# Designs tried in a protein design run: peptides against a protein of PDB entry 6DSZ. Part 177

Target 1, 361 residues: chain A of PDB entry 6DSZ
Amino acid sequence: NYVVTAQKPTAVNGCVTGHFTSAEDLNLLIAKNTRLEIYVVTAEGLRPVKEVGMYGKIAVMELFRPKGESKDLLFILTAKYNACILEYKQSGESIDIITRAHGNVQDRIGRPSETGIIGIIDPECRMIGLRLYDGLFKVIPLDRDNKELKAFNIRLEELHVIDVKFLYGCQAPTICFVYQDPQGRHVKTYEVSLREKEFNKGPWKQENVEAEASMVIAVPEPFGGAIIIGQESITYHNGDKYLAIAPPIIKQSTIVCHNRVDPNGSRYLLGDMEGRLFMLLLEKEEQMDGTVTLKDLRVELLGETSIAECLTYLDNGVVFVGSRLGDSQLVKLNVDSNEQGSYVVAMETFTNLGPIVDMCV

## One batch from the design tools (peptide; made by RFdiffusion4, then SolubleMPNN)

Design b2_p19_3_s4 (from b2_p19_3, 8 letters changed)
Fold by OpenDDE base, seed 5:
Structure b2_p19_3_s4 (fold): chain B 361 residues (1-361), chain A 19 residues (1-19)
Amino acid sequence: as target 1 above (361 residues)
Amino acid sequence: EKEKEKLKEVLKELEEEEK
C-alpha cells in the first residue's frame, strides 16, 4: 500500500492582495483547490502566516472592507456553493480565522453556467453578486450583524453572461456585464435594488461589442465606467465617453486575466494564454474645471511569465503570477528592459507538481 | 520611443512608491 502522501495542491486557481491580517500588512492570499494560503508581503519576499483548509474547491475569493472595519474581510465561495465571510484575528501568537458569516447559496432549480461561477462584491460593500446559473443573478446583502448569508435571485433576461462586475461611483449598486445573444456580444448595465429585489435600468449600454469580448474591468473614480477586453480590442465606456483601441499585439493570444496596479485605476496588468504580461495604461486628461477624463488607452508588453490563471500586483513593481498550468512566480518589473526587451525578472518560482488527480481508487 | 519613455516613467513610479 503506497500511501501516496497527499501532496499539497500546487496549482493556483485564484489569488488576491489586500490587508487581511492587519490594516498595515500587505497580504497575498492564494487559493490552491481546497486550500487557502495566507502570506505577508515583505521586502524579503512572501512570509507564510497561515494555511486554511476549506470545505470545498475555492471558486471565488475576494477581499472587501465594509465601512467601519479596520482590515479586509475575505469572501469565499466554494464550487459546492458554500459561502463564508472570514476574518483574521491574532491574539498574541494565536492566529484564528473566524467565520463571520456563512451559508449555502445553491439553488434547487437552475442551469449551472458553462463559464463557471462568477462572484463580485460591490465596491461600497452593499452586496455580493453571484452568477451561478443562467438567467439568474444572486444577491447576498451584506449586513454586519447577520451570521447567516441569505441570498435572493433576480431574474436576468440575458441568459449568456460572459463576465460581470460591479461599477464604482454608483449611487445604487450597479453591475456591468458582457452577454451574448444571437446578434452577438453586448455590454449592459443594471442597477440592483435591494429593496425591490429587482433590476433597474443602468446608466449605459453598448450593443454589438467585439464578438470575443470576454472580460469586464470596473474602473475606479475619477474615470469610472468599465474596460471591455476582447480578442482584438480593448474598449472603455463610462456612459459619457467611449474609447477603443485595437493593438495588434493582443491579437496573438487571448487575454485571460487582469489585475489593477493602483487604486485610481490608471494601470492594469494583463496576462494572456502564452504567458505574456502586459500593462494597460489609462492616460488622463485634466480639464479646466478640474475634471479628469480618459485621454487614451495604451498597451505595453512587459515580458513573459508562466501562463497566469490569476495576477496580482503586490508592491514595488512586484507581481505574483498564479499559474494553474505552470509554475507560479514572483516577478519584478524593472525600469530598464533586458537585451530581449523584457521588463520582467523572475524573483521566485513555485513548482507546480500538476493537478492532484483525485484517484478515486 | 515616446511610448517606451512613458513606460519607464510608470515603472519608475512603481519603484518610488515604497520610499
Scores: peptide ipSAE 0.382, ipTM 0.861, DockQ to the pose 0.750
Fold by OpenDDE base, seed 3:
Structure b2_p19_3_s4 (fold): chain B 361 residues (1-361), chain A 19 residues (1-19)
Amino acid sequence: as target 1 above (361 residues)
Amino acid sequence: EKEKEKLKEVLKELEEEEK
């Protein structure tokens, strides 16, 4: 009996940073197909804490902290539409990952979206939103006492959603999304009514954005609004202010992932299809009334890494580069560039042995 | 040069932010 030790997956398909093990611990969570790896970020590097097998390929992995929780909870959605909310519990040396809530959110009808599964969480933890099928937005209300994740659908008139996020600072949960129609790509917002189970008109829209607009970044307060990333342009809109840049450097390769560096949303990491790592900078302007507005957007090339599937800023200029196609990396951002003008230094490399071909025999 | 200074400031802030 050759126990073929099932090779552990090495390709990274998601990563998140937060306080999952405790309020004080900084964690890196890595999704590798059906496997979740949990690390504590330390001055010495990544300390492994727990590995968890999931009942399916992880399609969405998001940390969130409901009001009154001391630490983050983890939302996971699998490619088979199994949803769960996980909590880390430690009692002495005993470590348990507790399922606080679960459910299957698959619909019997609907076309699975070609751009895959999108899962988002309202910053105020009022709901989870899911784009699973064309023309539908699924809502999971967040209730602390509910162990069963129940969902309902709201019809989207926009059949081809490219990306969607919840906005910050909204009285009602508000989504911002890029969609495509025969006239091109557009940005729209909707308020989500939990009570009426419908969309209301959102605060703003932007018709005729760049044809290759592919990502939405929700910007925290005080800026608010969203960043829209395209092939040639990066735009900001918050209902009151619009700003666009078209830095030539981003035309060379498609930006495919992003991560917020700081809580105020003044800085973002961007990764492209060539493994280039950028910093997106939001320059602030303080108004006479004490309001903060966006003055300018800037993109700076930091260096080159493995092709990122996901990026997450850890701490102290350390970034985890999760790669599906190449080796994942822990990299340091240095204050001073090297002789080649790179600010990036690889600290650790995690060998990717390639996709586990599930030989279903 | 001014651009490099701003980036340097940003990167320096990241090193000083011990959480």
Scores: peptide ipSAE 0.365, ipTM 0.855, DockQ to the pose 0.714
Fold by OpenDDE base, seed 2:
Structure b2_p19_3_s4 (fold): chain B 361 residues (1-361), chain A 19 residues (1-19)
Amino acid sequence: as target 1 above (361 residues)
Amino acid sequence: EKEKEKLKEVLKELEEEEK
């Protein structure tokens, strides 16, 4: 009887950083199919803390901090639509991952979206939003005392949503999304009424964006608004200001992931399908009234890595490159470029043994 | 040259953010 020791998954399909184990610890959380790996980021590298088996492939993994929590909570949604909110609890040497809330958010009726599952959390932790099915936006209200994750659907008129985020600095929870119709791709906003369980008109829209607009980045205050990433262009819009750039360098390969470097949204990492790593820079202008506005957008090539499925800026110019197709990497951003003009140095490489083909036997 | 200087400043700031 050869006990085929099921090889642990090595392909990364998601990563997030935050303060999950404590208020002080910087954590890296890595999703590898059904496995969650929790690390503490140290000066010496990644220290493993806990591994958790999940009841299905992790489709969404997001850290969030409700008002009055000392540390972040973890939202997970599986590909089978099992949702949970997890808390890390340590009591001496005993480490427990506590399920604060759980639920199944599957609908009996609906066409699963071709672009897959999107899960987003309101920056003010009022709700979780899920795009699971075409023409539906699912809302999970966040309530501290609720052990059961209850969801409701709001109808979306826009059937083909490409990407969606919650905006920052909105009185009501507000989504910004790229959608496609017969006329092209567009950006729209909606306010989400939790009380009425409906959409209200959002603060702005942008019709006829770039045909290949694929990603929405919600920008924190003081800038607010969103960045829209396409194949040829990067655009910013906040309702009052519009700015677009079309750097030739991004046209060579599709940007597929991003991660915010600064809490204020001044810098982002971008990864493309060729494994190129970029820095997106938001230049500020301070107005005479003390308002901060976006002056310019810039893109700088940093170097090359494994093809990122996800990127996570850690600290001190250290970046985790989570790869599904190649080896994941811990890389350092250097101030000075090497002889090839690269600012990226690989510190550690994590071998990817390939996709676990779920052989349905 | 000015763009490279700005990038260098950005990257230097990342190294100095030892919390």
Scores: peptide ipSAE 0.377, ipTM 0.859, DockQ to the pose 0.696
Fold by OpenDDE base, seed 4:
Structure b2_p19_3_s4 (fold): chain B 361 residues (1-361), chain A 19 residues (1-19)
Amino acid sequence: as target 1 above (361 residues)
Amino acid sequence: EKEKEKLKEVLKELEEEEK
């Protein structure tokens, strides 16, 4: 009996940073197929805290902090549509990951979207949104006392959603999404009514965006709005202001992931399919009334890393590069470039052994 | 040159943001 000790998966398919273990701890959470790894970020590096086995491949992993919670909760959705909200509890040396709520959100009817599962959380923690099936947007209302995650569907007229996020600073939960129709790709917004279980008209739309527009970044206040990332362009829109840039450097490879560097949304990391790491900069203009508006967008090449599936800014210019295709890395952003013009230095590399091919020997 | 200086400032701020 060769107990093929199933090698632990090494390919990273998601990562998030927040305050999961405590209000004060900075955590890195890494999804490796069915495994969740929890680290505390320290000055000395990543300290492992817990590994958790999940009942299926992790498809969505998001941290969120409901009102009156001292620390972040973790939402997980598996590829089998098992949803849970997890809480970290420590009592002395005993560490428990507690399921606060769970549910299965699978529908009996619907075409699974070819672009996969998208899960998003309203910044005000009013709901979770799920794009699981074409023509449907699933809503999970967030209720503190409900141990059973209940969901409902809203019909979405736009059948081919590319990416979707909740916007910040909206009175009602508002989604912004890129979709494709026969005329091209477009951006639209909808307000989500929990009461009526329907969409209302959102604050803005942008028809005929770049044909390869692939990602939406929701921008926090004071800017608000969204960034739309394409192959050739990066655009900002908030209903009142539109700004577009087309830096030649991004045309070389498709941007595939992003991560916000700071809470105010003035800086983002971008990773492309060649492993190039960029900084997206939102330049501020202060108005005479104290309002902050977006003056300009800039993209700066930082250097090269492993091809990122996900990026997570930690602290002190340290970035976790989660890779599915290559080795994951901890990298440091330096103030001064090296001789090659790179600001990136690899601190640690995590070997990716590739897909566990069940070699049936 | 001015753009690189601004990037340097951003990167410096990241190093100084000890939380």
Scores: peptide ipSAE 0.373, ipTM 0.858, DockQ to the pose 0.721

Design b2_p19_4_s1 (from b2_p19_4, 7 letters changed)
Fold by OpenDDE base, seed 4:
Structure b2_p19_4_s1 (fold): chain B 361 residues (1-361), chain A 19 residues (1-19)
Amino acid sequence: as target 1 above (361 residues)
Amino acid sequence: SAEEERLKEVLRELEEEEK
């Protein structure tokens, strides 16, 4: 009996930060295939708290805080369409990860999207949205007392959704998505009616965006709206204001991940396929009426890291670089650049042993 | 450059926000 000690997965396929263990703790949660690792971020670094085995590969991992929760809850969707909402509970030394709700959200009918699973949460915690299948948007209403996650589908006319997010500051849950049709790529918004289980017309659309527009970032208030990231351009739109930049530096490699640095959405980290780390800056303009508007967008090269599958800003200029292809890193952003012009210093490196080939022996 | 100084300001703010 060769106990093939299944090597623990080391490739990171997702990461998120928030307050999962307590209201005060800053956590880093790392998805490594079927494994969830939970850390507390401390001044001394990452303190491991718990590891959790999941019933399948983690496809979606998002923290959210419903109204009246003291700390964040964790939504997980597996590649087998098992959904759960998890809560951290600690009683003395006993640590439990409690399933608040669960369900299977697989449909019997539908073409799985070639671009994979997308899961998003409404910023006001009204619903979870899932793009699992072409031409369908699945909605899970969030109800505190419901232990069974129930979902319904809304038909989406746009068959080839590239990315989708919920917008901030909307009276009704509103999605913004990039989609492709024979004419190119476009951005559209829809309001999601829970009552009618249908889409209503959203506040804005942008036809004929960059052909390689691949990511949507929902921007919090006061700016609102969304950032659309392409190969050559970064655009902002909020219904009233449009702004586009085409910094030459981003043309060299495709931006593949992003993470918000601050709660107000003024700064974002961007990672590309070459392991370059950028800061995207939203420059503010205060109007005489006290409204804040976007003045400009700027992209700055910070330095190089491992090729990020995911990025998570932690605290004090510390960034976790989750890598699938290389070693994950904990890096520090410095105020002063080094001799090479880099603002990035590696603090810790986490060896990636590569994909666990399930050698079914 | 003015651009570099603006980046440095952003990076400085990141170090200060969590004291």
Scores: peptide ipSAE 0.447, ipTM 0.884, DockQ to the pose 0.761
Fold by OpenDDE base, seed 3:
Structure b2_p19_4_s1 (fold): chain B 361 residues (1-361), chain A 19 residues (1-19)
Amino acid sequence: as target 1 above (361 residues)
Amino acid sequence: SAEEERLKEVLRELEEEEK
């Protein structure tokens, strides 16, 4: 009996950073198909803590901290629409990953969206939003006492949603999304009423954005609003302020992932299809009344990495580059560029042995 | 350049932010 030790998946399809093991620990969580890897970020590097097998390919992985929780909880949605909320518990040397809530959120009727599964969490932890099917937005209300994740659908008039996020600083949960219609791509906002189970008119919209607008970044307060990333342009809108840049450098390759560097949303990492790593900078302007407004947007090339499927800033200029197509990397951002003008140095490389072709024999 | 110095300042801040 050759126990073919099934090769562990090495291709990364998601990564998140937060405080999952404790309030004090900084964690890196890596999704590799059905496998979740949990690390503690230390000055010495990544310390492995736990590996968890999931009942399906991880499609969404998001950390969130409900009000009054000491540490982050993990939301996972699988490609088979199994949803769970996980909690890390440690008692001495005993480590348990506890399922706080679970549910299957599959619909019997609906066209699965071609752009795949999108899962988002309201910054105030009021709900989870899911774009699973065209013309539907699924809502999972977050209730601390509910072990069963129950969802309902709200109909979207916009059938072809490209990306969606919850906005920050909204009295009601508010989504911002890029959608495509026969006239092009547009940005719209909706308030989500949990009570009425419907959309209300959102605070703003932007019609006729760039034709290749592909990503929405929700910007925290004090800026608020959203960044829309396209092939040729990066735009900011918050209802009151609109800014657009078209840096020539981003036209060379499509930006495919992003990650927020700091809590205030002044800096973001961007990765493109060529493995270029950028910093997006939000320049602050303080008004005499103490309000903070966006003055300008800038994009700076940091260097080159593996082609990122996901990026996550850790700490102290260290970035994890999760790659599906290549080797994942732990990289350091240096203050001084090298002779090639790169600010990026690889600290560690994680060999990608390729997708485990599930040979269903 | 002034842009390079601004980037260096950002990168320096990242090194000083021990969380």
Scores: peptide ipSAE 0.450, ipTM 0.886, DockQ to the pose 0.676
Fold by OpenDDE base, seed 2:
Structure b2_p19_4_s1 (fold): chain B 361 residues (1-361), chain A 19 residues (1-19)
Amino acid sequence: as target 1 above (361 residues)
Amino acid sequence: SAEEERLKEVLRELEEEEK
């Protein structure tokens, strides 16, 4: 009897950072298929805390902090549409991952979207939004006392949503999304009414964006608005201000992931399909009335890493590069470039043994 | 270059931000 020790999955399909174990701890959470790995970020590196087996492939993993919580909660959605909200509890040496809420959010009717599952959380923790099926936006209201995750659908007129995020600083929960129609790609916003279970007109739209616009980044206050990343251009829009750049360096390879460095959204990491790591910089201008506006956008090449599926800025110039196709890495951003002009140094490499081809025999 | 110095400043700030 060859006990084929099923090798644990090594390919990373998601990563997030936040304060999950405590208010003070900085955590890195890594999704590897059905496995969740929880680390504490320390000066010495990543300290493993716990591994959790999930009842399916993790499709969405997001940290969020409801009003009056001391630490972050974890939202997980599996590829089989099982949703849960998890809390970390430690009592002495005993570590428990508690399910605060759960539910299945699968619809009996709907075409699964070709771009896969998108899950987003309102920055004010009013709701979770899910794009699971074409022409539907699923809403899970966030209620502290509700152990059962209940969802409802709102019909989207836009059938081909490419990416969607909740905006910051909106009185009502507001989504911003890139969609495709026969005329090209466009950006639109909707307010989400929990009461009426419908969309209202959002604050702004931008028709005819770049044909390959693929990602939306919601920008925190004071800037607000969103960044739209394409193949050739990066654009900012907040309803009042529009700014676009077309740095030649980004044309070489498609940007595939991003992560916010600063809480105020002044800096972002970008990763492309060649494993190049960039810094996106938002330059501020302070107006005479004390308002802060975006002055300019810049993109700087930092160096090369494994091809990122996900990026997480940790602390002190340390970045986790989660890779599906290659080895994941912990890298340091240095002030001084090396002889090759790279600001990136690999601190640790995590071997990827390849995709577990679920050979359904 | 002025651009390189600005990048170095950004990277220096990341090292000084001990959380």
Scores: peptide ipSAE 0.457, ipTM 0.888, DockQ to the pose 0.685
Fold by OpenDDE base, seed 5:
Structure b2_p19_4_s1 (fold): chain B 361 residues (1-361), chain A 19 residues (1-19)
Amino acid sequence: as target 1 above (361 residues)
Amino acid sequence: SAEEERLKEVLRELEEEEK
């Protein structure tokens, strides 16, 4: 009887950084299939705090801080459409993960989207948005006193949404999304009315973006707007300003993940399918009236890592590279490049033992 | 290059912002 010791999953399918354990602690949260790992980021590295088994494969994992909360809450959606909001609570040595709210958000009718589950949270914590099915946008209103996550659907005319985010600095919750139609790919915005349970016209749109536009990054204030990442180009749009770059270096491999480095959205990490790590830079121009405008976009190659499924900037130039296909890494960004021109140094490597083959024996 | 120096400045800022 080979007791196949149930090997813990090692492939990373999501990661997020924030203040989950306390207001002061910087946490790294890692999703490994059905398992959530919680770390505190320290000068010595990652300190494990808790591991949590989830009732299904984690499909969405997002930290958010509602008004009046001292620390971040965690939204989890599983591949079986079980949603929960989790809180970390410590009382002395006792650590509890409290479920503040839960619900099942599965629809009886709908075609699951081919690009999978997308979950997003409004920056002002007014709602959670879910793209689960083609032609539907699911909204979960965020209410502090509601232990039951209730959702409603808004019909999307755009059937093939590629990616979607909530924008920053909007009076009403506003989504920005890339979609595909027979004419190509486009970017559109909608305001989400909680009262009317409908979309209103958003502040801007951009028709006929790059054919392979695949990712939306919502940019914080003062810039606002969104970055659209394609195969050949990176574009910025905020309704008033449009800027596009086509750096030859990004054509070599598809960018597959991103993470914001700084709270003001001036810098982003980008990872591609070859494991190349880039910095996307938003250059500022201060106007005479004190307004900050985007002057330029730049992409700089930092180095090479494992192929990232997810990236998260931690602290002091340290980046966690969550990999599904290879070993996850903790890497340091150095000020000086090595002889190969790389700014990336691996600090720690987390062995990926491959997919847990459920050998049903 | 001037570009490399700008990148180095960005990377230096990342080390300084959290001290």
Scores: peptide ipSAE 0.460, ipTM 0.888, DockQ to the pose 0.775

